# Peptides against a protein of PDB entry 6EJA, part 40

Target 1, 276 residues: chain A of PDB entry 6EJA
Amino acid sequence: VEYMPANPVRIAFVLVVHGRASRQLQRMFKAIYHKDHFYYIHVDKRSNYLHRQVLQVSRQYSNVRVTPWRMATIWGGASLLSTYLQSMRDLLEMTDWPWDFFINLSAADYPIRTNDQLVAFLSRYRDMNFLKSHGRDNARFIRKQGLDRLFLECDAHMWRLGDRRIPEGIAVDGGSDWFLLNRRFVEYVTFSTDDLVTKMKQFYSYTLLPAESFFHTVLENSPHCDTMVDNNLRITNWNRKLGCKCQYKHIVDWCGCSPNDFKPQDFHRFQQTARP

## One batch from the design tools (peptide; made by RFdiffusion4, then SolubleMPNN)

Design b1_p11_8_s3 (from b1_p11_8, 6 letters changed)
Fold by OpenDDE base, seed 4:
Structure b1_p11_8_s3 (fold): chain B 276 residues (1-276), chain A 11 residues (1-11)
Amino acid sequence: as target 1 above (276 residues)
Amino acid sequence: SLAEAARAARE
């Protein structure tokens, strides 16, 4: 049920963008922009044209910033997690941006709720974290994700080095790489020095598609485990025919699926998929 | 080195 919250949550949207998807980014930005939220955009190190465009946008809005650092990320690369973690640290250090939730976005994913709906919902559940699990056999998930394999990101490639063991006592989980995390949990992930966070950061620095599992696994094994909600409030443009053809074998020693970028003709689904 | 990376990742 939607209501007008007395103390509405403010959201830090983190956008990780690359290539030449300027039009897609512009469309998404226009759709999600609100003066009460914050937008932190990372542009791939190699995407200079896009970076210039994003900088131009950031100059027009006081609540839009671009990361001063830029990583060269690849599909499935472990560096994507580093990007999120560094972004989280940056956002926590921005004292002038009092955000309550961290939400990541790309051109291939979109929130299923309007701003008002999203704010109302998150304001009601401000102590919860929203991560969608795979909802299937966990052993199969581990195999398909290659979590029992060791990867090294080097020379714009994810090299499969061999097998590895999942740390003892850790319940591995994952699913969507799109999440809604409250500030408290982000603080925990960023600043905790406990064995769990330390071990998982190391483990996932050699992991394929780390964002699909890191936050799930850390949350579920942490003192914050009771805050997990198995829902990411997202709509993703999945097309198995187009996205599951090992199209990134030249980059990664693994096969996986990737979502397709949203096109203008896909936006009608956003209005239809709003779920209470 | 690759060996160092492998060892680090297995911890």
Scores: peptide ipSAE 0.013, ipTM 0.600, DockQ to the pose 0.133
Fold by OpenDDE base, seed 2:
Structure b1_p11_8_s3 (fold): chain B 276 residues (1-276), chain A 11 residues (1-11)
Amino acid sequence: as target 1 above (276 residues)
Amino acid sequence: SLAEAARAARE
């Protein structure tokens, strides 16, 4: 019997979806949907068919909403961070949605635990933030992530403009772009006007794959740094044979790996994942 | 991470 908390946390799931991932989205939504949680879905501006489908879903559930704004996002684009940040602001302004945690999702990643397990866990650790770090040499991380390079998102492309320096006094960190953030930290990121948040928002506006590092870096350098947990409670479909080619060279002046979309045949892995 | 194995292809 799973422990049932007296005051269970409620989760705001932010789904950023695009392309032809309708079936995967449907599967994921079915797997993660619960009446006590909230679902805020952003559909890429170019994915009109998917948008129509998502709208239909949102009309059937009171706790499902679709962003009224839509961005044209690209892999590795800085605009992806903007999407998350705007979603966070929107969710904070939704007074009728009393969520406690922010969790981002795509068709390429799933929470590793059942709803009951996840809620129980987060309810126990509601003051913590969960971000998975790379766990390797930081200098190597910076280099491989291109954090020491200046990028500009323009015309659906991430242009590498040149070199840059990491801001002095900032301990850069990162890893997974999947995170579980408590409302308090989201409020801080959204509304703080301190030098850290301001500087990092500016810095990461010109960063490749910003979501893999922004929240880590902000958290670890913030007054909330003691709430960091090096785990994102996710299962990602990593298949280097499929996802580690320079398939995005045409849209990003960089080569990197991307997770693969989950297929029904991958479902068995969800059940076998051990607790962190 | 997505870019953990990333490299500058144009360098």
Scores: peptide ipSAE 0.020, ipTM 0.601, DockQ to the pose 0.131
Fold by OpenDDE base, seed 1:
Structure b1_p11_8_s3 (fold): chain B 276 residues (1-276), chain A 11 residues (1-11)
Amino acid sequence: as target 1 above (276 residues)
Amino acid sequence: SLAEAARAARE
């Protein structure tokens, strides 16, 4: 149900970009930009040209900022989670940006519906967190994700060091690495010193594709567990034929799948997607 | 570090 909320939520969009995807970034930015939201952009340390371009854009909009720090990230790298966590901390320290939700985006995964619909929905459910679970056998998920394996990010490679155990008493979950998190939960993840957050931050520092599981696991085992909604309000272009060919084996000691860029021919999928 | 990784493996 759409309505005009009296106190509409404001969204902090976090973009982690790299390479030569300047045109794709511009297209996405144009599609999602709104004056009432906030945009925090991290550019890979190695992508200097892109960084310069993004800086130019940020100077034109008061609600667009670029991270002053830059990490060198790789596909599946633990540093991606570090990037999100640091971005969350930064955003919480920006007192002039009163955001209510944290949303990460890429060119391969868009939020469903229009901005107005999204804002209306999130305004109604502002106390909830939206993470999509895998919806299958959890044991199989752990094996496929390599959560029972120890990885180390070093020299632009994810090295598999050996086996590890899942911490006792922790219910591991995961799925999509695209999430919608409310400010309260982000504050908890950022500033809590409890055993759960501390242990999970350490555990996921040596995890492949950590963003696909970290927030799910922390949320479900936290006092905020009742705020979880098993939906990320996204449409992801998954093409198994194209995305599951171990294409990243040269940088990761594991095989995984990645989403594909949307093409005009994929437009029908947006029209068919229904919001919960 | 490798030392931290080793500790993490024992969690």
Scores: peptide ipSAE 0.011, ipTM 0.592, DockQ to the pose 0.102
Fold by OpenDDE base, seed 3:
Structure b1_p11_8_s3 (fold): chain B 276 residues (1-276), chain A 11 residues (1-11)
Amino acid sequence: as target 1 above (276 residues)
Amino acid sequence: SLAEAARAARE
């Protein structure tokens, strides 16, 4: 339900970008930019040209910052989760940026909703977290994601070291690597020293495609589990209309193409879909 | 899939 909120939420958009697609990034940025939101951009360590371009953008807008640290990430690499976690910490330490929601993006994404729609929606459900689950057999998900396998990211490669067990008492879940997380949950993930967060950070440090499962698993096993909405409001791949086939429904979504998007018709179901 | 992810991880 769209409405004009009295206290509109402010969003921290975290952009993880790489390559040389500066024009694409610029287009996407212009499409999602709003003065009331915040944009924190990580550029891959190897993408120096893009980094220079992004720095130029950040100098033009007070609500745009670039990570002073840069990681070299690979497809499926555990370092991607590290990027998000460090970005979350940075954003929480930026006291001059009062954001309410964390949303991750890539350079190829493009908004499917207006800013007003997004803000209205999140303002209404500001206490919720939005993560889309795979919606299938969990055992199959574990196998397909390799969660029962131990990986080590080294020399731009994910090395499979062997088998591992899912931690006892943990209900593993996952799905889309596009998530909308409220500040409270981000604070929990960042600063909690409980056994869950500690063990999961360790566990997912050796996980393939960790961003597709870490936040789901932590949320569902945490005291914040009742805030989960099994859906996501996404900015889709710009090339989706052009025939993007990187769909999470069938395969790991490395292209940012997922059918797991909120629809206006879904708004009334949020309370019903919340998981305890 | 795991196999696809493994291939991608080598790139």
Scores: peptide ipSAE 0.017, ipTM 0.585, DockQ to the pose 0.074

Design b1_p11_8_s4 (from b1_p11_8, 7 letters changed)
Fold by OpenDDE base, seed 3:
Structure b1_p11_8_s4 (fold): chain B 276 residues (1-276), chain A 11 residues (1-11)
Amino acid sequence: as target 1 above (276 residues)
Amino acid sequence: SLAELAKALRV
């Protein structure tokens, strides 16, 4: 199913990184780097050493930029969604970067697929969005995610303020916080002023692990709902052999250790089933 | 998950 597309998609990789593991990030970066793609890197506000290292990388490559703003976030923090949303806005405003897909990564990720495979596939399905759902009882998901609870991120803590109701008429969904979103949907999320996007941005600003559910929920309730593919097509894996470590206690873990993550075998399965 | 957050922040 691999082919050389006439108009290959270009990918904006958004890296959200923290800590001091500059060598790990460098290795990962080199493994995923391609001249035809774009890399936008957010370094946690508290990770000054890493920020300096990332800036050095960005100066060496014209298709690598670092966010001029930096957020501090905590494990499960709502601010992670803000990071993605602001990154999306920034990327849309970069008219010199004609990207077609948005893909989020962490420093712990390592590619398990070739660039050619990814580009070929996404070029064929450039109008689709790839999000992996939990595939379980939705009520259970809501409870486990705490979506029926109101949280406030403050002083490096998620404070539970009380119970809340899910907005009427909204079908909540979620799963992996790793996603592949096409530019059109990112534009919708970024610039739409409709009730759905407005309410969901507000709702998820007080949500635990919002990236695991926000984009799923918005997409499925939007005019773009038919573009959803229940597969995040992750091209990376957390490889312990490469020294990838998850840090939970002092800062957000960006490793993406979710049981809802895409499995490599699903890629081929999707290719077969998605054929017209 | 909520449980993971609780573990990460309180333990």
Scores: peptide ipSAE 0.022, ipTM 0.634, DockQ to the pose 0.068
Fold by OpenDDE base, seed 5:
Structure b1_p11_8_s4 (fold): chain B 276 residues (1-276), chain A 11 residues (1-11)
Amino acid sequence: as target 1 above (276 residues)
Amino acid sequence: SLAELAKALRV
């Protein structure tokens, strides 16, 4: 029996795109587009041609918007998290877009599930947040992520300034930088003035690959910790789906792959991986 | 990860 939600969730897809990925983006967009969802697209400040193309698309669809601000982000840079956080704020301020879930995508992503399947699933678990953890020991994760190091993004480079301590009482977690977050948690991250959110925003503004850890860490240490699901239910990279490995060719290449990305075979394990 | 970044930057 197929689950049919009485109140289907509406999704805000946040697309972070750059370079010459016009064809991939177009294909992905066609695959994920639905009139009931919302699409908020950030184009890298350096990708003017792509920006013009995306603007053209946005003019054709009322539920597609382009960020009026544009960042010049680098892979691993703290500015990527800033992009997501600002996008979240923008989306929350768009009162005419009643979205229920936030999903981040790149131009290389491609859906492995139908819209109906995705909506049905998220509608059933609308109170949950889906973040995939690294699945290894925490100490190793901290070292490998460089979380105990202070970084500064400047001149298209992440400069290591020195060592730092993780704030006391904070359980650090992370893994995939691909996530599905419900509106309630996004609201919390965006507007909360509690010590956790304040400190973590500051901490991660000097963090390497912050999107792989920020939301995990904030969620797990927050009053919303019981909503954590250790699975990102990913719309996966189409190249990865075809068996290609993620490769970083240049610093601005935001590969849609991660060792911690959701795998199709993991789809049925979501209920078993929920963590309070 | 830092290791991935190091690889990407050929460090």
Scores: peptide ipSAE 0.023, ipTM 0.642, DockQ to the pose 0.062
Fold by OpenDDE base, seed 4:
Structure b1_p11_8_s4 (fold): chain B 276 residues (1-276), chain A 11 residues (1-11)
Amino acid sequence: as target 1 above (276 residues)
Amino acid sequence: SLAELAKALRV
């Protein structure tokens, strides 16, 4: 049964795109576009053709904007996290865009559920954050992700500088680089000056695929830890049932479960499964 | 995985 919220959530979709896949992006955009949501698009600094195409689209819709800044990112580079963090800050500073949720997308994403279904679900769980964990041994995850190694992004290359230690007292977690974050948590990540956020921003500035772990780790070690739902509920995989299995080995994690599978009684379970 | 990513990133 689909819940019809009285106060439906509004979503900020952050699209990080590159290359020349204009047709694919256009198709995806048309599929996810709704007048009540907001779309903030970052185009790789090197993708000028795509940037021109995206700008053209943005001029047609008042709720579509393109980042005035552009980063040259490499796949797996730390700059991707910077892109998200800066986008979050920008979105929080846009007073005319009252969004409730942050969702990251790529040009390859495509919704399999309706907007109404997505909004209904998120409106029901508006105080939760959806981050899918690897679901395996954490030590193995650390090793496989290279979290115990130091990397530097430079000259479109990731340079391995050596080994490093995970900050003391921090429980590292991660999995999918696709997430749904509520505004409150985004505010925390963006503006908090506590030791956790400060250290993690520093730590992940030298991390491979930081988006697969940064938000997980920050959330689970933060005062907001009880808001975590171990599921990213990606729009590209919303037909899957509860209990979706995810592996950290995948650069692109498609883990997500149908919002129709979630019931009000599951909320308590979600809180119980939140990692302190 | 790190190995796959390292290859992709030429690490």
Scores: peptide ipSAE 0.021, ipTM 0.647, DockQ to the pose 0.115
Fold by OpenDDE base, seed 2:
Structure b1_p11_8_s4 (fold): chain B 276 residues (1-276), chain A 11 residues (1-11)
Amino acid sequence: as target 1 above (276 residues)
Amino acid sequence: SLAELAKALRV
């Protein structure tokens, strides 16, 4: 019997979707949809067909909205962080949506827990933030992520402009770009004018794969640092054969791993990787 | 140049 909390948390799911993965998105949405949660969907500016489909879905559910703005994002692009940040602002301004947690999703993501399990867990730890760290040598992480490199997103490409220094006094961290953030921390990231948030927003506007590091870094250096939990409750399809090649060299002046879209044959992974 | 741009951005 799953424990039912007296005051269950409500989740704002932010879905950043692109391309032609409409069927996959529909399946994922159906799997994660619950009447007590909120769904805010950003569709890539170039994905007009998908946008129309998502709009149709949003009209069927009162707790589903689509961003009125749309960005053209690329893999590894700094604009992805902008998308999340703007979505966070929008969600905070939606006073009719009393969400407690922010969770990002894509077509290549799937919850590894049931809704009841997720809600029970987050309700118990409602003051915490969940970000999975890389778990490796931090210096190596910095090098491999290219955090000491300056990038510019332009013409659907991440241009490596040169070297840069990481701001002094900042403990850089990162790992998974899938996170569960409580409302309080999202408020801090969105509205704080302190030096940390200001500098990090600037720094990460020229960063490759910013979502894998921005929130980790901000959290760990913020007054909310004690709320860090090195975990996420999500599964991502990491296919080393496909995802860990320089397949995005045409988009990014860097090599790295990226998650792949889920295929029906990947279903077995959902059952096996459910980590306690 | 890209190098000049990098310097100008000062990130």
Scores: peptide ipSAE 0.020, ipTM 0.651, DockQ to the pose 0.154

## One batch from the design tools (peptide; made by RFdiffusion4, then SolubleMPNN)

Design b1_p12_1_s1 (from b1_p12_1, 5 letters changed)
Fold by OpenDDE base, seed 4:
Structure b1_p12_1_s1 (fold): chain B 276 residues (1-276), chain A 12 residues (1-12)
Amino acid sequence: as target 1 above (276 residues)
Amino acid sequence: DDYDVPITGGDL
C-alpha cells in the first residue's frame, strides 16, 4: 500500500457466473470480498443450483445482491453486453450503494492488486477508465473478432448472418473484456442519448464478443476519451495454445479462445506481480 | 498471431 486515501473509492464488482464456475466463484468471492465494496452477481438463467447458492450468500452480506433478472448467456453472445448494461443501470439506480468504480469479473480473472492497493490506486486515478487494448493491428483485430460480421443471438446460438460495415466516423478498438470504469463513464454509457451511444448499442447488439470492444469503442469516441488508460489491472490465465481450439463452434458461427481456470495457489502470486 | 492482451476472438 502506497498510501491511505482520505476518500477511498468504493467498487461495484459485477460478477457474471454460470454453474460450471461454482468453485472458482467461491474462491474469487473470498479473495475479493470487502465490506466497503459492493457485489452484484448475475447468475445464468440456466444455473439454478448456483443461483440458490449465490442467493444464500447475498442474504448473509448486505453489500451483496443478485440480479432479479437473469439472462441465458452463451459464449460470445450479445447478451453478455446486455447483462453488463443492465447491471450498470441497476447499480446506478441503487442509491444506497455509493460506488465509484465498476469492475467486472469472471471466475477466470483476478485483480493483480490487494484490496488496499487497488483502492489506493483507483482513488488516485478516480477520473480514469481502465481498458486494455489489444495492442496490435486494428484491422486484424476487427477480422479476428468478427466485428465486420453481423451476428444474431437466437436459440442459444450466435448466427452469422452476413457482412457489415463499421459505422463511419467511429474508431473501433477493443481487447480485454475485463475493465474498470468510473461511475461518470458508466453514467454516460447508461443514460446518454447522443448519437455515439445510441448507434453503438445498436451496433453491438448484433456483435460477437461485444464486451471486448463496446466499451473501448464508446470511450475512445466519446467526450470521455481522454480518460482511457490502457490497463485493466488484472490477470487472466491465458494459454492460447490450449485455449484456442474453436471449442465454441457448436454455439457460435465463429472461433474463439478461452482462458484457463486459476488454481487457488496462483492467486497470492498474482497479487504481488504485474500482468505478464 | 497472438495478441499481448487476452482476447477471445479467433479465426474461422
Scores: peptide ipSAE 0.037, ipTM 0.704, DockQ to the pose 0.410; fails the geometry check
Fold by OpenDDE base, seed 3:
Structure b1_p12_1_s1 (fold): chain B 276 residues (1-276), chain A 12 residues (1-12)
Amino acid sequence: as target 1 above (276 residues)
Amino acid sequence: DDYDVPITGGDL
């Protein structure tokens, strides 16, 4: 018998979608939808057809909303972080949505727990934040991620402008750009005016793949550092042979990898997988 | 394995 918490957490799922992935989105949505959670969907500014489809979905469910603003995002672009940050602000301002956790999802990354398991787990650890770190050499991570390089997102391209230094006194970390953040930390990131948050927002506005490092770095250097859990409670298909081909060189002045999409069958299988 | 968290980026 699965434990049922007395005060179950409610989750704000943020989906950033683009292109013609309507069918994939629909499948994912059906898999993760629950009446007790909230779904906030950002559709790329260029994806008008998808936007219309998502709007139709949002009209059918009271706990589904679409961002009234839309950004043109590119792979590895700094604008992705802006999208998350603005979504966080929006969600905090939605007083009628009492969410406890912020979770971002994509079609390439699936939760490894059922809804009941996820809710039970997060309800037990509602004061924690879940981010998966790279678990390797930090210096190598910095180099490979280009964190010591200055990037500018402009004209749907990430331009490498030159070298930069990592801010002194900051312990940089990162890994997966899929995270589970509690409301308290989201509030901190959104509204704090301390030097850490201010400087990191500025720093990461010129950063490649910012979502893979921003929240890790901010959390670990913040007063909330003791809430860090090195786990994002999901599985990503990182088939390097398929995903690491420098396929984004036309978009970014950098090489990079991308995760591979799971099939629906994989999603169901992984939901039954237990991980510590 | 295919399910770890790799370093995404790489220099040109």
Scores: peptide ipSAE 0.041, ipTM 0.715, DockQ to the pose 0.609
Fold by OpenDDE base, seed 2:
Structure b1_p12_1_s1 (fold): chain B 276 residues (1-276), chain A 12 residues (1-12)
Amino acid sequence: as target 1 above (276 residues)
Amino acid sequence: DDYDVPITGGDL
């Protein structure tokens, strides 16, 4: 670490977990846990065993809480965005948790920096928001993501109902659904009643993979647009040979890729990457 | 680079 900030940022980590990945969750938690940060964990409505385990963890740490509400989520489901938005609201209402940044994590995407490096970096750029864009043709992105298609999440399936138009005057962007958002922007997303936020919340409630585009789009079209940094400070295991097999066609009326969860043996990559 | 962010979605 080059320097220790005088006023280090504190991070609210939001974890959305499901299934039986208790061991993976435990490994991730141990890897990212720090006493100065906060951890808010949502467990899928259907994952009762995992929920019980997570509750046990939360009782051991004062800075770990579990959402009292639980949603049933699916790959690519619109409900994932609802989960994040509700989590953001909850975190803003927790007056005893003075967090500065919102960071979502999964076992498939890890911060590329040590805690000290991450805190130092974010403390230096505490007014910025970090979202990684797709970096390709935007029209292709819209088509491939199905943003011009109307989806309905129902009965653990994303139903494609038909075509739709992108709202006029909105510059759509997206990419990684793993981001680092400052509290100010989270407040805006949570409490703003302007047309942008209102319309985008509605639009993305019928969107496939909403978290990959919602925050990018809202930020870039908002008064906070100047705070965007095209980097999420993540390393993601995008092994396309394993992750791009349309493996979710039975759940969603669309095809897509998925990143692979990191294994313990993969952590050595954090020391080798030159990414900022 | 396997660690670059790809476009996740694709039409059937």
Scores: peptide ipSAE 0.069, ipTM 0.730, DockQ to the pose 0.625
Fold by OpenDDE base, seed 5:
Structure b1_p12_1_s1 (fold): chain B 276 residues (1-276), chain A 12 residues (1-12)
Amino acid sequence: as target 1 above (276 residues)
Amino acid sequence: DDYDVPITGGDL
């Protein structure tokens, strides 16, 4: 249901981009930009040309900033989670940016709602967190994700070091690495010193594809567990016949899938697809 | 389905 909220939420959009996503970034930015929201962009350490371009954009818009730090990220690397966590800390320390929701985006995963619809929806459910779970056998998920394996990110590679145990008393969950998190939960993840957050940050620093499971797992085992909604309001171009070819085995000691980037001709699907 | 629930992990 769409309505005009009296106190509309403001969104911090976080984009993690690298050189090959220059055109996609431009399209995404134009599609999601609004003066009332905030945009925090991390450019891969190796993508200097793109970084210069993004810096130029950030100088033109007061609500667009670029991370002063940059990481060299790899597919499936633990550093992606580090990027999100550091971005969250930065955003919480930006007292001049009163955002209510944290949303990560890529060109391979678009919001299914217009800005007005999204703002209306999140304003209505501002106390909730939106994470899409895999919805299948959890033991199989753990095995497929390699959560019971120890990984080390080093020399642009995810090295599988051996087996490990899931911490006792922790219910592991995961699914999409695209999420909508409210500020309160982001504050908890960023600043809590409880055993859950501390142990999970350590655990997931040696995890493959950590963003697909970290926030799910932390949320579901936290005092905020009742705020979870199994929906991320996204559409993703998942052509698994094309994307599941173990194409990253040269980067990680594991096989996985990747979504296909959306093309301009795919944009019409955003208007036609409806999800509850 | 191109819009299936995304799980990236595979196997060895």
Scores: peptide ipSAE 0.050, ipTM 0.716, DockQ to the pose 0.552

